# Peptides against a protein of PDB entry 2L5G: the designs that were tried, part 11

Target 1, 41 residues: chain A of PDB entry 2L5G
Amino acid sequence: LSKEELIQNMDRVDREITMVEQQISKLKKKQQQLEEEAAKP

## One batch from the design tools (peptide; made by RFdiffusion4, then SolubleMPNN)

Design b1_p11_3_s2 (from b1_p11_3, 8 letters changed)
Fold by OpenDDE base, seed 1:
Structure b1_p11_3_s2 (fold): chain B 41 residues (1-41), chain A 11 residues (1-11)
Amino acid sequence: as target 1 above (41 residues)
Amino acid sequence: KEKEELEKLKK
């Protein structure tokens, strides 16, 4: 792997991390909404 | 919500 290929792979991984973190945040919010609805009498 | 639906099923 060249230095340029390593940088490109890092930039790709950073974008993938950001996307997965956004997905986790959305899923955590949905989980919280389901838990709050399940806790309602 | 679920309690209201369960209360409807009991009639």
Scores: peptide ipSAE 0.012, ipTM 0.229, DockQ to the pose 0.006
Fold by OpenDDE base, seed 2:
Structure b1_p11_3_s2 (fold): chain B 41 residues (1-41), chain A 11 residues (1-11)
Amino acid sequence: as target 1 above (41 residues)
Amino acid sequence: KEKEELEKLKK
């Protein structure tokens, strides 16, 4: 593993983290909407 | 919504 390969792997992981965080945010919003609809009379 | 549908089913 060169220093350049380590930096490239870090940049890839940072992009993957950002994509997963956006997915979590969308899923949390959908969960909240389902919980709010289930709580409505 | 669900309670209103349940109330319609009881008539």
Scores: peptide ipSAE 0.012, ipTM 0.213, DockQ to the pose 0.005
Fold by OpenDDE base, seed 5:
Structure b1_p11_3_s2 (fold): chain B 41 residues (1-41), chain A 11 residues (1-11)
Amino acid sequence: as target 1 above (41 residues)
Amino acid sequence: KEKEELEKLKK
């Protein structure tokens, strides 16, 4: 792997991290909505 | 959902 290929792989991983963090945030919000709906008798 | 059913059972 050249230095340029390593930088490109880092930039890819940083984008993948950002996408996964956005997915986690959406899933946590859905979990909270389901917990609030289940806690409503 | 359950609260609305429980409120119907209390009438």
Scores: peptide ipSAE 0.011, ipTM 0.217, DockQ to the pose 0.005; fails the geometry check
Fold by OpenDDE base, seed 3:
Structure b1_p11_3_s2 (fold): chain B 41 residues (1-41), chain A 11 residues (1-11)
Amino acid sequence: as target 1 above (41 residues)
Amino acid sequence: KEKEELEKLKK
């Protein structure tokens, strides 16, 4: 692994982290909506 | 909505 290959792997992981964080945010919003709906009498 | 469905199920 060259220094350039290591930097490219870091940039890939940073993009994958950002994608997973966006998925977590969407799932948390859906969870909150379902909890709010279930709490309605 | 769910409470109205539960009330229908109890009759």
Scores: peptide ipSAE 0.010, ipTM 0.216, DockQ to the pose 0.005

Design b1_p11_3_s3 (from b1_p11_3, 6 letters changed)
Fold by OpenDDE base, seed 1:
Order: structure tokens, then C-alpha cells, then sequence
Structure b1_p11_3_s3 (fold): chain B 41 residues (1-41), chain A 11 residues (1-11)
């Protein structure tokens, strides 16, 4: 792996992390909404 | 800080 290939792999992983974190945030928000709806009488 | 490390790795 060249230095450039390592940098490209890091840039890819950082983008994948950001995408997964955004998905987790959306899922946590949906979970909270469902919990708030289930807590209504 | 991570962007600075990446820029140092591009030199």
C-alpha cells in the first residue's frame, strides 16, 4: 500500500463512519419518537 | 486536528 492508497483508505473510512453515525442518529430519533408515542395514554 | 494529520500525510 502506497502512502496515497493509505490516505484514500482513511478518507473512505471517515466517510463510511460519518454515514453510519448519521444513520444511528436517525434511528435514535425514530426510537425516541416511538417511545414517546408508546408513553401516550 | 484529523484534517491537519491528513494534510501532513499528503506532504
Amino acid sequence: as target 1 above (41 residues)
Amino acid sequence: EEEKKLEELKK
Scores: peptide ipSAE 0.031, ipTM 0.572, DockQ to the pose 0.093
Fold by OpenDDE base, seed 3:
Structure b1_p11_3_s3 (fold): chain B 41 residues (1-41), chain A 11 residues (1-11)
Amino acid sequence: as target 1 above (41 residues)
Amino acid sequence: EEEKKLEELKK
């Protein structure tokens, strides 16, 4: 494992984290919308 | 700032 391979793996993991965080944010927003709709009489 | 550290590590 070269230093460059380790850095490339870090760059990949950071991008994967960002993608997962964006997915979590979208899902939380959808959850809140469904909870608000279910709370309307 | 993390991108700059990463670029310095690539040298």
Scores: peptide ipSAE 0.035, ipTM 0.580, DockQ to the pose 0.082
Fold by OpenDDE base, seed 5:
Structure b1_p11_3_s3 (fold): chain B 41 residues (1-41), chain A 11 residues (1-11)
Amino acid sequence: as target 1 above (41 residues)
Amino acid sequence: EEEKKLEELKK
């Protein structure tokens, strides 16, 4: 792997991390909504 | 900001 390929792989991984963090945030919000709905009598 | 760090790593 060249230095450039390593940097490109880092930039790709950083984008993938950001996408996964956004998915986690959406899933946590959905989980909270389901917990609030389940807690309603 | 991240693009600048990547450019510094290329030097």
Scores: peptide ipSAE 0.034, ipTM 0.583, DockQ to the pose 0.084
Fold by OpenDDE base, seed 2:
Structure b1_p11_3_s3 (fold): chain B 41 residues (1-41), chain A 11 residues (1-11)
Amino acid sequence: as target 1 above (41 residues)
Amino acid sequence: EEEKKLEELKK
């Protein structure tokens, strides 16, 4: 494992984290919408 | 910023 390979792996993991965080945000917003709809009479 | 730390590591 070169220093360059480690940095490339970090850059890859950071992109994967960002994509997962965006997915979590969208899912949390959908969850909140469903909870608000279920709470309406 | 994490990006600045990565740029410093690339030097």
Scores: peptide ipSAE 0.033, ipTM 0.576, DockQ to the pose 0.082

Design b1_p11_3_s4 (from b1_p11_3, 6 letters changed)
Fold by OpenDDE base, seed 2:
Structure b1_p11_3_s4 (fold): chain B 41 residues (1-41), chain A 11 residues (1-11)
Amino acid sequence: as target 1 above (41 residues)
Amino acid sequence: EEEEELKRLEK
């Protein structure tokens, strides 16, 4: 792997991390909403 | 030798 290939792979991974973090945030918010709804008598 | 290694690390 050239240095440019390594940098391109890092940039790809950084984008994938950002996408996964946004998905985790949305799922955590949905989980909290479902837990709050389930806790209502 | 060191200059050739630096040229490899630039690519």
Scores: peptide ipSAE 0.032, ipTM 0.519, DockQ to the pose 0.181; fails the geometry check
Fold by OpenDDE base, seed 5:
Structure b1_p11_3_s4 (fold): chain B 41 residues (1-41), chain A 11 residues (1-11)
Amino acid sequence: as target 1 above (41 residues)
Amino acid sequence: EEEEELKRLEK
């Protein structure tokens, strides 16, 4: 693995992390909505 | 020596 290949792999992983973090944020918002709806009498 | 090491770290 060249340094360039390692940097490219790092940039790829950073993009994948960002995508997963956005998915987690969306899921947390949905969870909060479901918890709020379940707390309504 | 240092310049050759830098050239290795640039690849």
Scores: peptide ipSAE 0.031, ipTM 0.514, DockQ to the pose 0.161
Fold by OpenDDE base, seed 3:
Formats: sequence, structure tokens, C-alpha cells
Structure b1_p11_3_s4 (fold): chain B 41 residues (1-41), chain A 11 residues (1-11)
Amino acid sequence: as target 1 above (41 residues)
Amino acid sequence: EEEEELKRLEK
């Protein structure tokens, strides 16, 4: 692997991490909404 | 020798 191939692989992984973090944030917000709705008498 | 290795790591 050249240095350029390693940098390109890092840039790909950083984009994948960002997409997964955005999905986790959306799921955590939905979880909180469901917990708040379930806590209403 | 070290300067040629640095020039290889810049590419």
C-alpha cells in the first residue's frame, strides 16, 4: 500500500464512521422519545 | 540516505 492508498482508505473509514455516528444519534433520539411516551400515565 | 527515504515517504 502506498501512502496515498493508506490516506484514501482513512478518508473512506472516516466517512463510514460519520454515517454510523449520525445513525446512532437518530436512534438515541427515537429511544428517548419512546421512553418519554412510555413514562406518561 | 535519510533525505532519499524522506523523499520516498512524501510520495
Scores: peptide ipSAE 0.029, ipTM 0.501, DockQ to the pose 0.161; fails the geometry check
Fold by OpenDDE base, seed 1:
Structure b1_p11_3_s4 (fold): chain B 41 residues (1-41), chain A 11 residues (1-11)
Amino acid sequence: as target 1 above (41 residues)
Amino acid sequence: EEEEELKRLEK
């Protein structure tokens, strides 16, 4: 792997991490909404 | 030689 190939692989992984973190944030927000709704009598 | 390795790592 050249240095350029390593940098390109890092940039790809950083984008994938960002996408997964955004998905986790959306799912955590939905979970909190469902927990709040389930806690209402 | 360290200088030739550095030139390979700069590419």
Scores: peptide ipSAE 0.030, ipTM 0.510, DockQ to the pose 0.189

Design b1_p11_4_s1 (from b1_p11_4, 8 letters changed)
Fold by OpenDDE base, seed 3:
Structure b1_p11_4_s1 (fold): chain B 41 residues (1-41), chain A 11 residues (1-11)
Amino acid sequence: as target 1 above (41 residues)
Amino acid sequence: EKEEEQRKRLE
């Protein structure tokens, strides 16, 4: 792997991390809303 | 009405 290929792979992984973190945040918000609605009589 | 607003918040 050249230095340029390593930088390109890093930039790809950083984008993939950001996308997964956004998905985790959305799923945690959905979980909290479902738990709050399930706790209502 | 309330159920539709809740569905929209969950999307």
Scores: peptide ipSAE 0.027, ipTM 0.503, DockQ to the pose 0.009
Fold by OpenDDE base, seed 1:
Structure b1_p11_4_s1 (fold): chain B 41 residues (1-41), chain A 11 residues (1-11)
Amino acid sequence: as target 1 above (41 residues)
Amino acid sequence: EKEEEQRKRLE
């Protein structure tokens, strides 16, 4: 792996992390909404 | 109506 390939792989992983964190945030918000709805009589 | 509002919140 060249230094350039390592940087490119790092930039890819950083983008993938950001995408997964956004998905986790969206899923946590959905979970909270479902929990709040299940807690309503 | 309530089910459609729930779908819009979950999107």
Scores: peptide ipSAE 0.026, ipTM 0.503, DockQ to the pose 0.009
Fold by OpenDDE base, seed 2:
Structure b1_p11_4_s1 (fold): chain B 41 residues (1-41), chain A 11 residues (1-11)
Amino acid sequence: as target 1 above (41 residues)
Amino acid sequence: EKEEEQRKRLE
């Protein structure tokens, strides 16, 4: 692995982290909506 | 109608 390949792998992982964090945020909002609907009589 | 609105909120 060259220094350039390590930087490219870091940039890829940073993008993957950002995508997963966005997915977690969406799933948390969906969870909250389901909990609010389940709490309604 | 309510089920379709709930589906649109969950997308």
Scores: peptide ipSAE 0.025, ipTM 0.500, DockQ to the pose 0.009
Fold by OpenDDE base, seed 4:
Structure b1_p11_4_s1 (fold): chain B 41 residues (1-41), chain A 11 residues (1-11)
Amino acid sequence: as target 1 above (41 residues)
Amino acid sequence: EKEEEQRKRLE
């Protein structure tokens, strides 16, 4: 792996982390809405 | 209206 390949792999991983964090945020919001709906009489 | 807003939040 060249230095340039390592930087490109880092930039890819940073983008993948950002995408996964956005997915986790959406899933947490969905979970909260389902919990709030299940708590309604 | 509230139900459509909830659906959009769950998409």
Scores: peptide ipSAE 0.027, ipTM 0.503, DockQ to the pose 0.010

Design b1_p11_4_s2 (from b1_p11_4, 7 letters changed)
Fold by OpenDDE base, seed 2:
Structure b1_p11_4_s2 (fold): chain B 41 residues (1-41), chain A 11 residues (1-11)
Amino acid sequence: as target 1 above (41 residues)
Amino acid sequence: EEEEERRRREE
């Protein structure tokens, strides 16, 4: 039970990491676009 | 012995 629960918790955390990394990538791209728009004279 | 090892894997 405890070992299977640990594996299930690892699989959950790995999915959460992947989701957060995708969100960070999207936010960084949006930040860059806003910085480029703000830098236009 | 094998049954005890199986129980320890399922816990």
Scores: peptide ipSAE 0.086, ipTM 0.662, DockQ to the pose 0.597; fails the geometry check
Fold by OpenDDE base, seed 5:
Structure b1_p11_4_s2 (fold): chain B 41 residues (1-41), chain A 11 residues (1-11)
Amino acid sequence: as target 1 above (41 residues)
Amino acid sequence: EEEEERRRREE
């Protein structure tokens, strides 16, 4: 892997990390909503 | 030295 290929792979991984972090945030918010709804009498 | 460093950045 050239230095350029390593930089391109890093940029790809950084984008994939950002997408996964956004998915985790959405899932955590949905989990919290379901826990709050299940805790209501 | 600077030209060799430039070549290593373009590879």
Scores: peptide ipSAE 0.082, ipTM 0.656, DockQ to the pose 0.390
Fold by OpenDDE base, seed 3:
Order: structure tokens, then sequence, then C-alpha cells
Structure b1_p11_4_s2 (fold): chain B 41 residues (1-41), chain A 11 residues (1-11)
């Protein structure tokens, strides 16, 4: 693995992390909405 | 020595 291949792999992983973090944020917001709806009588 | 280190950083 050249230094260039390691940098390219790092950039790929950073993009994948950003996508997963956005998914987690959306899921947490949806969870909170469902908990607030379930708490209404 | 510094030239060899530079070459290793460009590879």
Amino acid sequence: as target 1 above (41 residues)
Amino acid sequence: EEEEERRRREE
C-alpha cells in the first residue's frame, strides 16, 4: 500500500463515517418523534 | 538523508 493508496482509503472511510453519522442523526430524531407521539394520550 | 525521506513521501 503506497502512501497515496492509504490517503485514498482514509478519504473513503471519512465519507462512509459522514454518511453513517447522518443516518444516526435521522434515526435519533425519528426515535424522539415516535417517543413523543407514544407519550401523548 | 533528507532527499531519501522526501522520495519515500512521494512514493
Scores: peptide ipSAE 0.075, ipTM 0.647, DockQ to the pose 0.334
Fold by OpenDDE base, seed 1:
Structure b1_p11_4_s2 (fold): chain B 41 residues (1-41), chain A 11 residues (1-11)
Amino acid sequence: as target 1 above (41 residues)
Amino acid sequence: EEEEERRRREE
């Protein structure tokens, strides 16, 4: 029971990591767009 | 021994 619960908690954390990585990728893309717009005269 | 290891994996 405790080992299976630890595996389930690991799978939950891996999903949360994937969601945060997708958010970081989206924010980096938005940052690059704003930097390119600010560099235009 | 192998049966005891199996029980410890199911806990």
Scores: peptide ipSAE 0.086, ipTM 0.662, DockQ to the pose 0.490; fails the geometry check

Design b1_p11_4_s3 (from b1_p11_4, 7 letters changed)
Fold by OpenDDE base, seed 4:
Structure b1_p11_4_s3 (fold): chain B 41 residues (1-41), chain A 11 residues (1-11)
Amino acid sequence: as target 1 above (41 residues)
Amino acid sequence: EEERKLKEELE
């Protein structure tokens, strides 16, 4: 692996992390909404 | 000139 290949792999992983974190945030918000709706009498 | 070549090799 060249230095350039390592940097390119790092940039790819950083983009994948950002996408997964945004998905986790959306899922946590949906979970909270469902929990709040289920807690209504 | 050597510092320029070293920068071009690190890009």
Scores: peptide ipSAE 0.027, ipTM 0.458, DockQ to the pose 0.151
Fold by OpenDDE base, seed 5:
Structure b1_p11_4_s3 (fold): chain B 41 residues (1-41), chain A 11 residues (1-11)
Amino acid sequence: as target 1 above (41 residues)
Amino acid sequence: EEERKLKEELE
């Protein structure tokens, strides 16, 4: 792995982290909505 | 911009 390949792999991982964090945020919002709906009589 | 180019030359 060249230094450039390591940097490219780091940039890729940082993008993947950002995408996963956005997915977690969306899932947490959906979870909260389902919990609020399930708490309605 | 110039600092970025200098970093790219050192990679």
Scores: peptide ipSAE 0.030, ipTM 0.495, DockQ to the pose 0.137
Fold by OpenDDE base, seed 1:
Structure b1_p11_4_s3 (fold): chain B 41 residues (1-41), chain A 11 residues (1-11)
Amino acid sequence: as target 1 above (41 residues)
Amino acid sequence: EEERKLKEELE
């Protein structure tokens, strides 16, 4: 792996981390909504 | 300075 290939792989991983963090945030919000709905009588 | 130039040539 060249240094350029390593930098490109880091940039890819950083983008993938950002996408996964956004997905986790959406799923946590949906979990909270379902927990709030399930707590209503 | 020379170490910076070597880093710029390896980008």
Scores: peptide ipSAE 0.031, ipTM 0.474, DockQ to the pose 0.187
Fold by OpenDDE base, seed 2:
Structure b1_p11_4_s3 (fold): chain B 41 residues (1-41), chain A 11 residues (1-11)
Amino acid sequence: as target 1 above (41 residues)
Amino acid sequence: EEERKLKEELE
């Protein structure tokens, strides 16, 4: 692996992290909505 | 300045 290949792999991983964090945020919001609906009498 | 040039030469 060249230094350039390592930098490119780092940039790819940083983009994948950002995408996964956005997915986690959306899923947590949906979970909270479902928990709030299930808690209504 | 020299540290920036060294980083650019290594990319």
Scores: peptide ipSAE 0.029, ipTM 0.475, DockQ to the pose 0.156

Design b1_p11_4_s4 (from b1_p11_4, 10 letters changed)
Fold by OpenDDE base, seed 3:
Structure b1_p11_4_s4 (fold): chain B 41 residues (1-41), chain A 11 residues (1-11)
Amino acid sequence: as target 1 above (41 residues)
Amino acid sequence: SLEEKLRKERE
C-alpha cells in the first residue's frame, strides 16, 4: 500500500462513516415516531 | 487530521 492508497482509503472510510451516521439519524427519527404513535390512546 | 499529516509527508 502506497501513501496515496492509504489516503484514498481514509477518504473512502470518512464518506462511509458520514453515510452510516445519516442512516442512524433516520432510524432514530423513525423509532421516535413509532414510540410516540404507540403512546397515543 | 491524520489524513492531512499523511498528505504533508514527503516521500
Scores: peptide ipSAE 0.044, ipTM 0.626, DockQ to the pose 0.181
Fold by OpenDDE base, seed 4:
Order: structure tokens, then sequence, then C-alpha cells
Structure b1_p11_4_s4 (fold): chain B 41 residues (1-41), chain A 11 residues (1-11)
């Protein structure tokens, strides 16, 4: 792996992490909304 | 970061 290939792989992984973290945040918010609606009488 | 160090290193 060249230095450039290593940086490109880091940039890719950082973007993938950011996308997955945003998906987790959206899913957690949806879960909370469903739990709050299910707890209503 | 490690990336910032690698970007600043000249070949």
Amino acid sequence: as target 1 above (41 residues)
Amino acid sequence: SLEEKLRKERE
C-alpha cells in the first residue's frame, strides 16, 4: 500500500463510519418514537 | 489525526 492508497482507504472508512452513525441515529430516533407511541394508553 | 500526519508528509 502506498501512502496515497492508505489515505484514500482512511477517507473511505471515515465516510462509511459517518454514514453508519447517521443511520444508527435515525433508527434510534424511530425506535424511541415507536416506544413512546406504544406506551400511550 | 494519522491522516493529517500522512497528508503533511512529503514523499
Scores: peptide ipSAE 0.044, ipTM 0.622, DockQ to the pose 0.178
Fold by OpenDDE base, seed 2:
Structure b1_p11_4_s4 (fold): chain B 41 residues (1-41), chain A 11 residues (1-11)
Amino acid sequence: as target 1 above (41 residues)
Amino acid sequence: SLEEKLRKERE
């Protein structure tokens, strides 16, 4: 692995982490909405 | 970050 390939792989992983974190945030918000709706009498 | 250290070593 060249130093170039290592940096490119880091840049890729950082983008993938950001995308997954945004997905987790959206899913947590949807979960909370469903839990709140299910808790309404 | 490790990335920032690796970038600085290219300059």
Scores: peptide ipSAE 0.041, ipTM 0.620, DockQ to the pose 0.122
Fold by OpenDDE base, seed 1:
Structure b1_p11_4_s4 (fold): chain B 41 residues (1-41), chain A 11 residues (1-11)
Amino acid sequence: as target 1 above (41 residues)
Amino acid sequence: SLEEKLRKERE
């Protein structure tokens, strides 16, 4: 792997982390909504 | 970051 390929792989991983964090945030919000709906009498 | 250090070495 060249220095360039290593940087490109790091950039890719950073984007993938950001995408996964956004997915986690959306799933946590959905979880909270389901928990709030299940807690309604 | 390591990435930022590696980027600066291209200048």
Scores: peptide ipSAE 0.041, ipTM 0.619, DockQ to the pose 0.121

Design b1_p11_5_s1 (from b1_p11_5, 11 letters changed)
Fold by OpenDDE base, seed 1:
Structure b1_p11_5_s1 (fold): chain B 41 residues (1-41), chain A 11 residues (1-11)
Amino acid sequence: as target 1 above (41 residues)
Amino acid sequence: SLVKELEQKLQ
């Protein structure tokens, strides 16, 4: 792996992290909505 | 981010 290939792989991983964080945020919001709906009488 | 700091160190 060249230095350039390592940087490109880091940039890829950073994008993948951002996508996973957005998915986690969406799932947490969905979880909260389900918990709020389940807490309604 | 940690990744951005590492990218800057590799330049």
Scores: peptide ipSAE 0.061, ipTM 0.672, DockQ to the pose 0.290
Fold by OpenDDE base, seed 4:
Structure b1_p11_5_s1 (fold): chain B 41 residues (1-41), chain A 11 residues (1-11)
Amino acid sequence: as target 1 above (41 residues)
Amino acid sequence: SLVKELEQKLQ
């Protein structure tokens, strides 16, 4: 593994983390909406 | 991000 390959792998992982964090945020928002809808009589 | 700061130190 070269230094350049390590940096490229870090960039890939940073992008994957960002995508997963956005998905988690979307799912948390959807969960909150479903909980608020279920709490309405 | 911590990753971007590490990448900058590795350049």
Scores: peptide ipSAE 0.062, ipTM 0.673, DockQ to the pose 0.288
Fold by OpenDDE base, seed 5:
Structure b1_p11_5_s1 (fold): chain B 41 residues (1-41), chain A 11 residues (1-11)
Amino acid sequence: as target 1 above (41 residues)
Amino acid sequence: SLVKELEQKLQ
């Protein structure tokens, strides 16, 4: 692995982390919506 | 991010 390949792999992992964090945020929002709907009488 | 700081040190 060259230095350039390591940097490219780090950039890829940083993007994958950001995508997973956005997915977690979306899932947390869906969870909250389901909890709010389940709490309605 | 920690990743960006590490990338900057590797340049």
Scores: peptide ipSAE 0.062, ipTM 0.672, DockQ to the pose 0.294
Fold by OpenDDE base, seed 2:
Structure b1_p11_5_s1 (fold): chain B 41 residues (1-41), chain A 11 residues (1-11)
Amino acid sequence: as target 1 above (41 residues)
Amino acid sequence: SLVKELEQKLQ
């Protein structure tokens, strides 16, 4: 791997991390909503 | 991000 290929791979991984973090945030919000609705009588 | 700081050091 060249230095340029390493930087390109880092940029790709940083974007993938950001996308996964957004998905986790959305899923956590949905989980909280489902837990709140399940706790209602 | 730590990744962006590392990218800046590799340039």
Scores: peptide ipSAE 0.062, ipTM 0.671, DockQ to the pose 0.287

Design b1_p11_5_s2 (from b1_p11_5, 11 letters changed)
Fold by OpenDDE base, seed 2:
Structure b1_p11_5_s2 (fold): chain B 41 residues (1-41), chain A 11 residues (1-11)
Amino acid sequence: as target 1 above (41 residues)
Amino acid sequence: ELVEELKKKEE
């Protein structure tokens, strides 16, 4: 792997991390909403 | 974009 190929692979992984973190945030918010709804009498 | 920020640090 050239230095340029390593930099391109790092940018791809950084974008993939950001996308997964946004998905985790949405899922955590949905989990909290379901827990709050299940806790209502 | 991380690639463009890294290129600017190598110049």
Scores: peptide ipSAE 0.056, ipTM 0.655, DockQ to the pose 0.182
Fold by OpenDDE base, seed 4:
Structure b1_p11_5_s2 (fold): chain B 41 residues (1-41), chain A 11 residues (1-11)
Amino acid sequence: as target 1 above (41 residues)
Amino acid sequence: ELVEELKKKEE
């Protein structure tokens, strides 16, 4: 692996992390909405 | 882009 290939792999992993974090945030918000709806009498 | 920022730090 060249230094350039390592840098390209890091940028790819950082993009994948950002996408997963956005998915987690959306799922957490949906979970909170379902918990708030289930807590309504 | 992270790749462009890292290239600028190597110059």
Scores: peptide ipSAE 0.057, ipTM 0.657, DockQ to the pose 0.192
Fold by OpenDDE base, seed 1:
Structure b1_p11_5_s2 (fold): chain B 41 residues (1-41), chain A 11 residues (1-11)
Amino acid sequence: as target 1 above (41 residues)
Amino acid sequence: ELVEELKKKEE
C-alpha cells in the first residue's frame, strides 16, 4: 500500500464511520419513539 | 475532504 492508498483507505473508513453513526442515531430515535408509544396507555 | 487536507500537509 502506497502512502496515497493508506490516505484513501482512511477517508473511506471516516465516511463509513459517519454513515454508521447516522444509522445508529436514526435507530436510537426510532427506539425512543417506539418506547414512548408503548408507554402511552 | 480528508484526502485533500492530508495532501496539503505533504507540501
Scores: peptide ipSAE 0.057, ipTM 0.659, DockQ to the pose 0.190
Fold by OpenDDE base, seed 5:
Structure b1_p11_5_s2 (fold): chain B 41 residues (1-41), chain A 11 residues (1-11)
Amino acid sequence: as target 1 above (41 residues)
Amino acid sequence: ELVEELKKKEE
């Protein structure tokens, strides 16, 4: 791996982390909605 | 972009 390939792989991983964090945020919001709906009598 | 920022820190 060249230094440039390593930097490109780091930027790719950083984008993948950001995408996963956005997915986690959406899933947490959906979980909270389902918990709130399940808590309604 | 992270790649451009890293290149700029190496100059």
Scores: peptide ipSAE 0.056, ipTM 0.654, DockQ to the pose 0.194

Design b1_p11_5_s3 (from b1_p11_5, 11 letters changed)
Fold by OpenDDE base, seed 5:
Structure b1_p11_5_s3 (fold): chain B 41 residues (1-41), chain A 11 residues (1-11)
Amino acid sequence: as target 1 above (41 residues)
Amino acid sequence: DLVRELLEKER
């Protein structure tokens, strides 16, 4: 692995982390909505 | 990113 390939792999992983964090945020919001809907009589 | 900065400085 060249130094350039390592930096490119870091940039890729940083993008993948950001995408996963956005998915977690969306899933947490959906979970909260489902919990609020389930708590309604 | 500290690791990126360290990698860039070794060039």
Scores: peptide ipSAE 0.050, ipTM 0.653, DockQ to the pose 0.369
Fold by OpenDDE base, seed 3:
Structure b1_p11_5_s3 (fold): chain B 41 residues (1-41), chain A 11 residues (1-11)
Amino acid sequence: as target 1 above (41 residues)
Amino acid sequence: DLVRELLEKER
């Protein structure tokens, strides 16, 4: 692996992390909404 | 990150 290939792999992983973090945030918000609706009498 | 900055300085 050249230094350039290593930087390109880091950029790919950084994008994948950002996408997963956005998915986790959306899922946590949906979880909270479902918990709030389930807590209504 | 420190690793990225080091790799960019070696280009």
Scores: peptide ipSAE 0.051, ipTM 0.652, DockQ to the pose 0.345
Fold by OpenDDE base, seed 4:
Structure b1_p11_5_s3 (fold): chain B 41 residues (1-41), chain A 11 residues (1-11)
Amino acid sequence: as target 1 above (41 residues)
Amino acid sequence: DLVRELLEKER
C-alpha cells in the first residue's frame, strides 16, 4: 500500500462514516417520532 | 486529521 492508497482509503472510510452517521441520525429521529406518536392517547 | 497530516508531511 502506497501513502496515496492509504490517504485514499482514509477519505473513503471518512465519507462512509459520515453517510452512516447521517442514516443513524435520521433513524433515531424517526424512532423518536414513532415513540412520541405511540405515547399519545 | 493528525494521521493525514503526518502522511502528507512525509511525501
Scores: peptide ipSAE 0.052, ipTM 0.655, DockQ to the pose 0.363
Fold by OpenDDE base, seed 2:
Structure b1_p11_5_s3 (fold): chain B 41 residues (1-41), chain A 11 residues (1-11)
Amino acid sequence: as target 1 above (41 residues)
Amino acid sequence: DLVRELLEKER
């Protein structure tokens, strides 16, 4: 593994983290909406 | 990212 390959791997992992965090945020918002709908009479 | 900056300075 060159220093260049390590930096490229870090950049890939940072993009993957960002995509997963956006998915988590979207799923949490959907969960909250479903919980609010289930709590309405 | 401090680790990235250190790797870039060592090139």
Scores: peptide ipSAE 0.053, ipTM 0.657, DockQ to the pose 0.358

